Peptides against a protein of PDB entry 6J54. Designs and how they scored, part 35

Target 1, 223 residues: chain A of PDB entry 6J54
Amino acid sequence: NENLFASFIAPTMMGLPIVTLIIMFPSLLFPTPKRLINNRTISIQQWLIQLTSKQMMAIHNQKGQTWSLMLMSLIMFIGSTNILGLLPHSFTPTTQLSMNLGMAIPLWSATVFTGFRYKTKTSLAHFLPQGTPALLIPMLVIIETISLFIQPVALAVRLTANITAGHLLIHLIGGATLALLNINTMTAFITFTILILLTILEFAVALIQAYVFTLLVSLYLHD
Target 2, 42 residues: chain B of PDB entry 6J54
Amino acid sequence: QFQFTGIKKYFNSYTLTGRMNCVLATYGGIALLVLYFKLRSK

## One batch from the design tools (peptide)

Design b1_p18_2_s1 (made by RFdiffusion4, then SolubleMPNN; from b1_p18_2, 9 letters changed)
Fold by OpenDDE base, seed 4:
Structure b1_p18_2_s1 (fold): chain B 223 residues (1-223), chain C 42 residues (1-42), chain A 18 residues (1-18)
Amino acid sequence: as target 1 above (223 residues)
Amino acid sequence: as target 2 above (42 residues)
Amino acid sequence: MLFVIELALESYQLFLPA
């Protein structure tokens, strides 16, 4: 069991934690544009940012669109870290619940406080769905308030669980394929095929989780 | 569309103001209840 | 994996017109 979770231990070099360097590494993959016509890599990145920005900010007003920079940086960070984490012997900071909570709680609190600050009436009204029977009003208000406080936890746990489970499954299936190579090559081939399919799925999950995390933060801002 | 009279005008689940008042009333009731038990226990 | 499925279902419901 210790071997399974060894990949999730924070790496150290010469006794010094290098987690900070790993977290900062994805930023190097997105350089600032210097030319009017950039190379293909930067152009694709800018295109993706513009595309996602257009879709994410379409539901927000002018004041809400101020969050565009934060949300785009968030999706790029989470997406890049998740994709880089699929490399062999790589450490993914997003597998750490502390990291995801550190992102979720401040962003959630900022959106909630922003809502209460500028749209107090609407924000308070969201604790009671429209058309609720009179007898269920007190109970439903309580449930909705609890639901509000669960949002940042659910946001962080969702990201952590999906990425961690994916990595763990890849390690398990990968270990199984390696063990079966010396026992039965046919079975090893089947397991290897499953590993390939799983890896493809994890690439999709890595991007989806980044998108969902950012989308939910955006939705909380809209509400 | 909704015409409410009396107390239902201020406390309803259909209008924005009514929903807000219901939420505030619920929080106020809970706060008073907690305060009551706190003062009663001590 | 379960969260991904749930999110996909929720997203699908959000995109359905009322």
Scores: peptide ipSAE 0.024, ipTM 0.748, DockQ to the pose 0.023
Fold by OpenDDE base, seed 1:
Structure b1_p18_2_s1 (fold): chain B 223 residues (1-223), chain C 42 residues (1-42), chain A 18 residues (1-18)
Amino acid sequence: as target 1 above (223 residues)
Amino acid sequence: as target 2 above (42 residues)
Amino acid sequence: MLFVIELALESYQLFLPA
């Protein structure tokens, strides 16, 4: 089991945790622009950030746009860490459920408390969908309350499970491909093709999960 | 807009205020039930 | 963890009145 999950163990150097350095590393990939006309790479990066910002904040009012900085930093952080985690022999912090819960719970609680503070009537009414039959109101309110408390857990588990499962599959199929190279070249070629397709999929999943995580936090803020 | 009379004016699943009142009534009922069982246990 | 702590602190400041 250590062989399968070795890539998910928090790395240490001389007894000191390197996790802090790994978590801070993505911030170095996004330098602040200093010129009116920057490098091509920085310009493309800023353009992408602006596009994602416009898409994410399109559903929010002016008060909700205050969250723009935090939400953009969140998606950039999760996206960059997930992409960097696809590098060989790299550690992905987002595979740790503790980290994802640490992000999900505070963000979820902040959105919920913000809703109750500024939109008390709407937030309370959210526990009961429109058009509910009178006899089902108490049961549905209870279900919606339970659903609310499951949101941060589901948010964290979704990200953790998708990234972890992807890495595990790449590792397993990669190992199987290497083992099959010495047994049957044709079968090894098939598994290698699957590995390539899965790797491409994981690049997409890495970005999608970052977007979905941030989007759901944004939607909770909107509600 | 919806036109409701009587109790349906305050407790309905269509208006924002009605939905809020239904939620509060549900939580209040649960709280009273919990309090009842707590007081019943000696 | 430092990033999580920073995000947590920032998130709790958002629902406080300015």
Scores: peptide ipSAE 0.057, ipTM 0.767, DockQ to the pose 0.098
Fold by OpenDDE base, seed 3:
Structure b1_p18_2_s1 (fold): chain B 223 residues (1-223), chain C 42 residues (1-42), chain A 18 residues (1-18)
Amino acid sequence: as target 1 above (223 residues)
Amino acid sequence: as target 2 above (42 residues)
Amino acid sequence: MLFVIELALESYQLFLPA
């Protein structure tokens, strides 16, 4: 029997890591349209991209809408990798904190630097909420500064924890279901029902976490 | 909308400029404190 | 790592004046 964390080990073939191929695989699922009227799959993909683009870019000005391509590529990448990770015997790169930090830190730093570049006064003023008593100003500025630096960590940990916890829970309940099949079939059916409901939930969580990650990056850009 | 006079005009928690100056003053104060302890340690 | 590189390159292009 393999350990619970075996699915999170970076896969290798003939001693060579194939993580690069896994990361690049989702890009093959989203081909560029060439026709005015595309097939059903591409039409649905374009519709979803347009919906998410309209929602995220609605709060941004023309200069902020330049980030549309990056944010849409980010949500498509995270969403596709999370969904593909729910397939049996698959490796989810977003379960690796190193990868999520590698995405969160550059994006967060870019939004912060962009804010200081174009909205210096507003960005500096954001460290102090309006109406703060004079005696609390120094302490609150320090707290808000710490809060700013926690943002990239929160983005990465949130995504990693949700996806990893979901995978672990599926493995645990799945293993329990198999173990209970020979002990009590009725209890095994109950755990199997929970497993099915959990897998459906994890599909939703996979998409939600992709959306939340991208949305928070977008919100940091708006500030 | 807010009427501030004197130092409160530049250092307040209601106006954008006042908030910015308060933040800069806080960072400046922290920097001076760090510098003071660094020089004192010598 | 490739995605991080691509993201870094794309982010760098946003800071270019062109």
Scores: peptide ipSAE 0.032, ipTM 0.767, DockQ to the pose 0.071
Fold by OpenDDE base, seed 2:
Parts: C-alpha cells; structure tokens; sequence
Structure b1_p18_2_s1 (fold): chain B 223 residues (1-223), chain C 42 residues (1-42), chain A 18 residues (1-18)
C-alpha cells in the first residue's frame, strides 16, 4: 500500500520540497509571444488558446468575458499539469486535494460573490427553481442552498478523484503486467494492452477534467 | 406574463421577484426559528 | 497563470503536515 501511494507524496530534493518548482514548470511550456509572426509551436498554442477561449466565452456576456484571462489560464494550467503528470515518475500536483480545493473554493466564491454583487435579485432567485409548488418551496430552498455549498467540494473532488484514480490504475495495471511477465506471457500481453489503452484514456481524461473544471467555474459565473 | 393578486403577487415561484421573496422569507423563517430556540434556551 | 499558481501554492501550504 505504501508503494501504491508513493507517487503521490510530495517530492523533496536535498531536504527541500520542490513542489513549487513542479507547479511552476508548466508555465515555462507556454512562452509569451513577442513577434507578430511567431514560431509554429507558439502559433499553434496561441491558436488553440484562441479557439478554446472563443468557445468558453461564447456563453458569457461582455461583463463575463472579463474573466477570460483567468479562465484560460486556469484551463491551461490544469490541463498542462495533468498531462505532465502522466509522464513516468512525475508528480502531479492536481492529485492533491488541497491544491484543487485551493483553486475551487476561491474561484467558486468569486463567482458567487460576483453574482450577488451584480445580479442580486437573479442570484437570490436561483435558490428557488421556477414553477416549484408552494409546499416544497422552503425545503427546496434549503436543498438548493446546500447544493450551492457542495459545488466547490464537488469540483475539487471530481478533479482529484479522476486524476488520482487514473494514476492508481496505471500503477496497478503496470505492476500487474510486470508480475505476469514471469507467469504467463500471453496474459501479460493482454494486461499490457489494457495499460496502453488506459494510458491513452488518461490523456483524454486529463484534458477533459481540465475543461470540465474550467467550464463549471465558467457556468457558475454565468449564473 | 403572470398576473398575481394578493399574497401571490409577492410570493410566487414564477416571477423573479416572487422567487426572491420566497427565498428571503425562507431564510427569514429559519433565522427566526434559530433565534427562537436560542432565546428559549436562555 | 500566476494567479492560479499563487493560489495553488497558498492552498498547498495550508495543508502541509506539521
């Protein structure tokens, strides 16, 4: 069990935690362009960012589009960290619930407070769905209030659980594959195939979770 | 769209203002209940 | 990006074991 979770322990170098460096590393992969016509790599990155930005901000009003920079930085950060976390022997900061809560709670609170500040009536009305029977109004308001507070927790746990589970599965199947190599080569080949498929899936999950996280934050902002 | 009279004008689940008032009334009721139990415990 | 990094770092520091 200790070996199973060893990859999730914050790494240290010379007795000092290097988590800060690991968290900052993805930012180095996205350099700021200085020329009007940049390199192919930078151009592709900017194109992807622009494409994603257009899709994410399409649902927002002009005031909501002010959050575009933060939301795009968020998706790029989570996405890049998740992808880099799939590298062998790499530490994924997004597997830490503390980090994801640290992102989810402030962003959620910011969206909620922004809603209450600019659209007080609408925000308060969201606690009661339209067409609710009169007898269910008090109970439903309470439930909706509880649901609101569960949002940041669900957001953080979803990201943490999906990324952590993926890493655990890769570790388990990888270990099983190695163990089966000495027992039955055919079975080991099957498990190895599953491992490859799972790894490909985890690449997709890594990006999807980044998108979902950012999208949900965006949706909370829109409401 | 909807024309309400009486109490339904202020407390309804269809209009924005009505929904807001219902929410505020619910929170107010809960607050009063909590206050009642706190005062009763003293 | 800096905001997210700073927020993540701050949150991580809050949960560091004693």
Amino acid sequence: as target 1 above (223 residues)
Amino acid sequence: as target 2 above (42 residues)
Amino acid sequence: MLFVIELALESYQLFLPA
Scores: peptide ipSAE 0.028, ipTM 0.761, DockQ to the pose 0.358

Design b1_p18_2_s2 (made by RFdiffusion4, then SolubleMPNN; from b1_p18_2, 9 letters changed)
Fold by OpenDDE base, seed 2:
Structure b1_p18_2_s2 (fold): chain B 223 residues (1-223), chain C 42 residues (1-42), chain A 18 residues (1-18)
Amino acid sequence: as target 1 above (223 residues)
Amino acid sequence: as target 2 above (42 residues)
Amino acid sequence: MSLVIQLALEAYELFLPA
């Protein structure tokens, strides 16, 4: 049904696409601190950012920690967009594969390029796992090369698929719940319960996918 | 520590340099094969 | 990053089925 995918169509207002405004909206939710003692909301946000920053940067050396700002901005952006996308009648830009590819490919290429620039020997050696039998070296190098190129695609598709699937499920179960309300209240209650549980799950998935996306980019940088 | 001699010193799957050389050799071989087929078609 | 995302989304909008 075409109606199922209506939520994934880029919204327009007065004939003008408002996708840009939607993309920029999450930045408004994270104001910069202006005082030594901030309000509770900003303090909690800063605490969370510091916590996640410490956790993610723990695996990186000093040079790798230079990417902290970018990685933290990435996780905050993806996380906030994913969470905001779960609001009723909201458009989630991260459901668009093009957007996720637009994020994944440059970040992946940057990490790969950085690896080759600063650690050429190690980066080239990663195409061949240690201890590989001599006869398998050519094939394994090819496989590892292909695997490298699949990384950005897998990164983008993973995020897109998880968020899109979640939204579709919420829509389907929600529609089923509404349809069942007029047929059988008991079954509608069951489906409604499932909908609530699914919604809670999707909130978790939204954050997890943001974390995984950023973490994988970080891991590629570490390699 | 592994001590290799001869060709295994430069092409091995255990040392970093050896792995790098193996990768480069593989890519070089593929490039030569592609070049061979390209020149053969002309 | 924001620019890339914006460009990607704008490009996607151009290829949306009418």
Scores: peptide ipSAE 0.020, ipTM 0.735, DockQ to the pose 0.136
Fold by OpenDDE base, seed 5:
Structure b1_p18_2_s2 (fold): chain B 223 residues (1-223), chain C 42 residues (1-42), chain A 18 residues (1-18)
Amino acid sequence: as target 1 above (223 residues)
Amino acid sequence: as target 2 above (42 residues)
Amino acid sequence: MSLVIQLALEAYELFLPA
C-alpha cells in the first residue's frame, strides 16, 4: 500500500527533476514531414491529425479555425502523455492536478476573453438560456455564472481523476494478481485477465480524455 | 420573430439583446444590494 | 458536431468508472 502512490510522485534523478524531460518526450514522436510522400508512420499520424482537425474545426468559423493549431497540439500532447503514462514504471504528468489546471485555466480564460472581446452581446446573453421564465432569471444567471467558473476546474479534475483512477486500479489489481499467484493460480489467472482488460480500457480512456479535454475547450470557444 | 413591446422589448429571455440586458440588470441588482448592505453596516 | 459530442459523452459515460 505504501508504494501504491509511488507512480504519482514527481520523479527525480540524482536530485534533479526529470519531469521536464518527460513532458518534452512526446514531441519527439511527431516529427515534421518534409516529403510529399512520407513514411508510413508519419502518414498515419498526419492522417489522424487531419481527420481530427477536420472534425473539430467543422463547427468553427474562419476566425475560430485559427485555434486549430493550438487544439491539435493540445490533443496530441495530452493523448501522447496519457498513452506513455500507461507504460510500466512511467510517470504521467496529467495525473497531476496542477498540470491540468495549468492547461485548463489559460485555455478557458482565453476562450472566455475572446468571446467577450469579439462577441460581447452573445457572451453576456449566454448567461441566460433562451425561454427562461422571468421569475427565474436572477437565480439562473447566478447559477450560470458559477457554472462558468467551474468549467476549468471540472475540465482539469475530469482528466486528473480518470487517469489517476485508472492507474490506481491497474496497480491494485496487479498487486492482487501477484499476491494470488502464491495462493491460487486459477484465481490469479482470472485477476490477470481482468488486469489485461482494464489495461486495454485505460488505453481507450487515455485517448478519450485527451479528445474530451480538447473538444470541451473547442466547445467553449464556439460558444 | 418575437415582437415585444414596452419593458419586455428590452428585458426578455428570447432576444439576444433582451438576454444581455437581463444579465446586466441582475449583476447591477446584486451590486446594488451588496453596496446597500455595506453602507448599512457602517 | 452534435453527433460527435453525443458520441464523446456516451464514450465518456462508458469509461467513467475506470
Scores: peptide ipSAE 0.023, ipTM 0.739, DockQ to the pose 0.030
Fold by OpenDDE base, seed 3:
Structure b1_p18_2_s2 (fold): chain B 223 residues (1-223), chain C 42 residues (1-42), chain A 18 residues (1-18)
Amino acid sequence: as target 1 above (223 residues)
Amino acid sequence: as target 2 above (42 residues)
Amino acid sequence: MSLVIQLALEAYELFLPA
């Protein structure tokens, strides 16, 4: 009960933070292929990267496709960290809002500045939708401006909230299951079934949030 | 393609240039209002 | 991945004192 949020505390070893090692660990799982025909694991990884790359870059022109490497690395990083975070006794860096804001704000600002640099007229025009009545133009421009600044916050909070809530639910339901084992085995079995279903859902959420995060960054770049 | 005359040619919600000018005019108006209140408070 | 790791490390350094 006292350790409800212990899994969200940055781990330390001998007083030294090991968050850096945890963040770098996913890079070890994706080695660079060196052979024409690789092993099964690398082949599946390359296949997934190619599929995701084709889907995300389909909406971009040639200049926008230059962001492919960064976007693919981003989805692989977030996806791998989220999946690894679901392992028992593991720390998920993406549960930290500071990290997600640190990713969202620079990427969002880069897309916005890129838009203003290469498509100034179009970017400024996006603050006013087409066909807006003349009397509503000032208010709508203000609302759209506020909406723009909310984008990086929403992007970071969405990822943080979904991953954190999922971990918290697994912890709470798991704790409830253990407590109910000593009270009523039948109710404990029901709670355990819910825990299994929730765990499966969280695996899906972990991948979906990585995809949504990268997709939204890509869409902001397209606009 | 829309054909506007007069002030609507530069300030409209249909053309790209018109929308841009409307946005700039809105920001400019807000900036002037803020400047006015700051100078008035001084 | 190196770029993302670098960004994550920079974000961690900014909030390290807290």
Scores: peptide ipSAE 0.020, ipTM 0.751, DockQ to the pose 0.280
Fold by OpenDDE base, seed 1:
Structure b1_p18_2_s2 (fold): chain B 223 residues (1-223), chain C 42 residues (1-42), chain A 18 residues (1-18)
Amino acid sequence: as target 1 above (223 residues)
Amino acid sequence: as target 2 above (42 residues)
Amino acid sequence: MSLVIQLALEAYELFLPA
């Protein structure tokens, strides 16, 4: 690596970006079943997808469950890309803010538009919390309006920051561990232990961020 | 649940319709203010 | 079918007149 941020540079082959291939790669990990009883790996994957689907869509009405396919594809995509990004010398597309904004803005706009289209009264009423004193109504409506527009930015930045920070920490502590191996083995062992714990944490963070991103989109749809 | 009379019936922070009307009134007021200053400057 | 394509198609269907 040339620098600490080399892992975040979009890879190219013969001058052509291969980011599109990397983004589409996770779809190959989830093949469509053909048999009534599939092999163990596919059965476990489908079981996990069904479990998460039931859990995520439990808060939605029958009409809101139409979004189940999109939300499940989203969580599987973000989760798989984040996990694959933890592989050595791999590129994680979700570390790019442009990628996450490209997902957050359309999904957010779709939920807001759907809300205003089918539940206009409820959507407009959400700009004013229930029980607000009369004198604070105009100020609070403005604040809630601003809060609404911050939502897609918050979604994208949260995902980008958490994944990027985790990757940077792994690289820094990993580099420090290698440097300390030549100086003091005991301190290197401590640093290596921290690295292992951090990598385990990052695996959890990778899945949690995918879940939180999808959950928040789902909650915006419910509102 | 709530018994409101007069203006409070249409503009309140408890009922769904009342909250909607408050939001619309707020946006309408802001729009009128913007129009006022725009016409005043010209 | 690709998850990305499914996501895109589902998002497109939400903006269709209904």
Scores: peptide ipSAE 0.024, ipTM 0.727, DockQ to the pose 0.078

Design b1_p18_2_s3 (made by RFdiffusion4, then SolubleMPNN; from b1_p18_2, 8 letters changed)
Fold by OpenDDE base, seed 2:
Structure b1_p18_2_s3 (fold): chain B 223 residues (1-223), chain C 42 residues (1-42), chain A 18 residues (1-18)
Amino acid sequence: as target 1 above (223 residues)
Amino acid sequence: as target 2 above (42 residues)
Amino acid sequence: MVLIIELALEAYRLFAPL
């Protein structure tokens, strides 16, 4: 029985955890511009960053735009780690719930604290939706407070679950294709086609989850 | 502008100040209940 | 490295006044 979760174990080399190096590796893919006119690859990267920044910052007021650098760094980090994680025999740090919670909790807390600091009245009023019947006010305030505390957990679990499930599915279907190659070539071809389609889907999911993660953090900042 | 008179002026679900006061009143009520049970258990 | 440093710097900037 192959350990289905072996790919999610933190790799060690010579007794030292390589996780730190793997986490830092995506940063090497985004070199800083040194010239007014950059290479084609850097220009495309900058163009993509500008497009995503314009889309994400369009929702924010001028004060919220101060978070642009952090949000752009976050989406590039999560997106690049997720995409690199789809490489065969690669370790994805974003499959670790601890890492995603480590990102989600501080970012969520920062947005909540900034909200309470700059817009105390609005932030407190956010616990009660407009137009609530008077009898439901106490219960709804309690539910909204619980909902607030679930937000960072939901954010981290969403990212972890989507990436982990994708990797598990690729592994399972990949194993099934190899097993079926010896039994029936036709069924193996069908499962292989599913594997290819799934892999393409996982590339999309990897980027979408990075975007959704940053968008939700951004949305919490706006509220 | 909804002109609320009386207690509804301070505790409204439509005004920002009213919503804030409702939230504070709810938390205050919960805190008082917790305090009551804590004092009663002694 | 710049991305991580920028993230850390922004995080520090946000949490430093707290």
Scores: peptide ipSAE 0.025, ipTM 0.744, DockQ to the pose 0.086
Fold by OpenDDE base, seed 5:
Structure b1_p18_2_s3 (fold): chain B 223 residues (1-223), chain C 42 residues (1-42), chain A 18 residues (1-18)
Amino acid sequence: as target 1 above (223 residues)
Amino acid sequence: as target 2 above (42 residues)
Amino acid sequence: MVLIIELALEAYRLFAPL
């Protein structure tokens, strides 16, 4: 059992936590362009950022577009950390609920406070869905208030649970393939094929979770 | 356009202002209830 | 899978008013 969760332990070398270096490493993968005509890799990265930016910002007004830099940095950070975490013997910081809460709570609070500051009437009205029967109004306002406070927790837990579950599945199926290799090579090959398919799925999940996290933050900003 | 008259003009689930007032009334009611129970317990 | 369903449901709830 200890071996299954070993990948989730914060790595230390010589008693010093290396988590800070791991968190900073993704930033090195995205150099700032200094030329009008960039290298092919940088051009592809810029193109991807522009595409995601256009899609994310299409929903927002000009004031919401000021958050574009933060949202793009967030998706790139989470996406890159999640993908790098799928490398063998790597540590994924996003498997730590504390990190995800540390991102979710400030971003959520910022969106809520900006909403209350600039659109007080609309933000207060958001606690009551349109067309609610009069008898359900008090209960629904309470439920919607509770729902608001659950949002940052749900955001963080979603990311953590999806990435953690993916890693656990890879470890379990990987362990099963190794165990079956000595018993029956044919069954081991089948499980290995499943492992490959699962790893491909986890790469997709890693990107999707980054996108969803950013999208939900963006949506909370829009509301 | 829903023409609301009377109390429904201010407390309506269809208008933005009405929704806001309903929310404020709900929070106000809860606050008064909490205050009542706190004062009663003393 | 449950998380994907919840995500899909939340996404649907989020996109339903759009």
Scores: peptide ipSAE 0.027, ipTM 0.731, DockQ to the pose 0.028
Fold by OpenDDE base, seed 4:
Structure b1_p18_2_s3 (fold): chain B 223 residues (1-223), chain C 42 residues (1-42), chain A 18 residues (1-18)
Amino acid sequence: as target 1 above (223 residues)
Amino acid sequence: as target 2 above (42 residues)
Amino acid sequence: MVLIIELALEAYRLFAPL
């Protein structure tokens, strides 16, 4: 059991936490464009950023579009960290609940405070869904207020759980393939095929979780 | 389409203002209850 | 996978009224 969770321990070198360097590493993958016609890699990155920005900001008003830079930086950060985490012997910072809470709580609080500041009537009305029977109003308001406070926790836990579960599954199947290589090569080949399919799935999950995290933050901003 | 009269005009689950007032009334009621029990426990 | 399905369902529920 200790071997399964060893990949989730924060790495240290000579007593110094390397986690800070790992968190900062994705920023090096996205250089700022300096030319009118950039390299193919930078052009593809910019195209992807523009597509995702267009999709996410389509729901927002002009004031909400001011958050585009922050939301795009967030999706690029989470997406890149999740993808890099799928490399062998890599540490994924997003598997740490503390980091995800550290992102979720400030973003959630900022969206809630901006909502109360600019749309106070709508934000207060959001605690009561339309068409609720009169007898259920007090109970539903309480539930909705609790739901609001659970949102940052759910956002962080969702990201950590999905990434951690994927990594654990890769490690388990990977360990099984190695164990089966010594027992039966044919069964090891089957498990290895499953491992490959699983890794492809985890690449998709890594991007989806980054998108969903930013989308939910964006949605909380819209409401 | 929704013509509310009387108290239902201010406290309804269909209009934005009505929903807001219901939420404020609920919070106010809870706050008063908490205050009542806090003062009673002294 | 279950969380992805839940997220997809949540996303669907969020987009359903839109």
Scores: peptide ipSAE 0.024, ipTM 0.740, DockQ to the pose 0.027
Fold by OpenDDE base, seed 3:
Structure b1_p18_2_s3 (fold): chain B 223 residues (1-223), chain C 42 residues (1-42), chain A 18 residues (1-18)
Amino acid sequence: as target 1 above (223 residues)
Amino acid sequence: as target 2 above (42 residues)
Amino acid sequence: MVLIIELALEAYRLFAPL
C-alpha cells in the first residue's frame, strides 16, 4: 500500500533536503525584463503583475502603496509554488503549515505594529465596533482581541488546508481510477473524467489561494 | 455629531476617542483583575 | 532567489526602524 501522505514528505537527495532548491526554483521563472518590447511570456507576466498590483493597491493610500513590492513578491511566490506543486512528482512547500505560518505571522505582525505605530487611536478603536451597547463592550473587546490573534493562524491554515486537500483528492481519485480499471472500465472512465475536472479546479484554487492570502494581508494593512 | 456629556463623552461606542477609552478601560480592568488574583494567591 | 531576497529586504526595511 502506497503511503497516502508520501507526496507531502520533504524530498531528500543523499540525505540532504532539496527543499531549499524547490523554494528557489520559482524565481527562475520570472526574469527581469531588459527590453521595451519583451517576449510574449514576459509581457503576459508583466501584465498580470500590473493588473494584480492595480487591484491590490487601489484600496491603499500613498503610504500603503510602499508595501506593493512585498505584496506582489508574495503573491508571485505563493502562486508559482502552488502551480508548480500540481506537476507530477513535485513537492509543494505550501502544503507545509510551518512554511505558511512562517509567512503569515511576520506579515500579520508587521501590519499590526504599523497600525499601532501610525494610527494608534484607530487601531485601538478597531477592537470595539461602532454602536455597541455599553453592556456588551467588555465581552466584545475580548472577542475582537481573540479574533485578531486568530488571523495569522486562519491565514496559514486556509492556504495549507486548501492546497493539501486538493493534492489528497487528486491522489485518492487517481488511485481509485487505477483500481477501477481492472474492475469496470466504464466506471474508471467516469472517475478519470472527475479527476481531470478536479485537476483543472485545483489549478484555479492554487491561484485563488495565493490571491486570497495576499489580499487578506493587504486588508489587514488597510485596517 | 453625537453630543455626549459627562462620562459618556469619554466612554462611548460612537466616537473614536470613546471607543479607544472603552478598550483601554477593558484591558485595564482585566489587568487589574489578573493582578488581584495573582496577589491574592500569595 | 531574487524574489526571496527582495521579500527579505523589503521585510527588513519595514522592521529595521522597529
Scores: peptide ipSAE 0.028, ipTM 0.749, DockQ to the pose 0.083

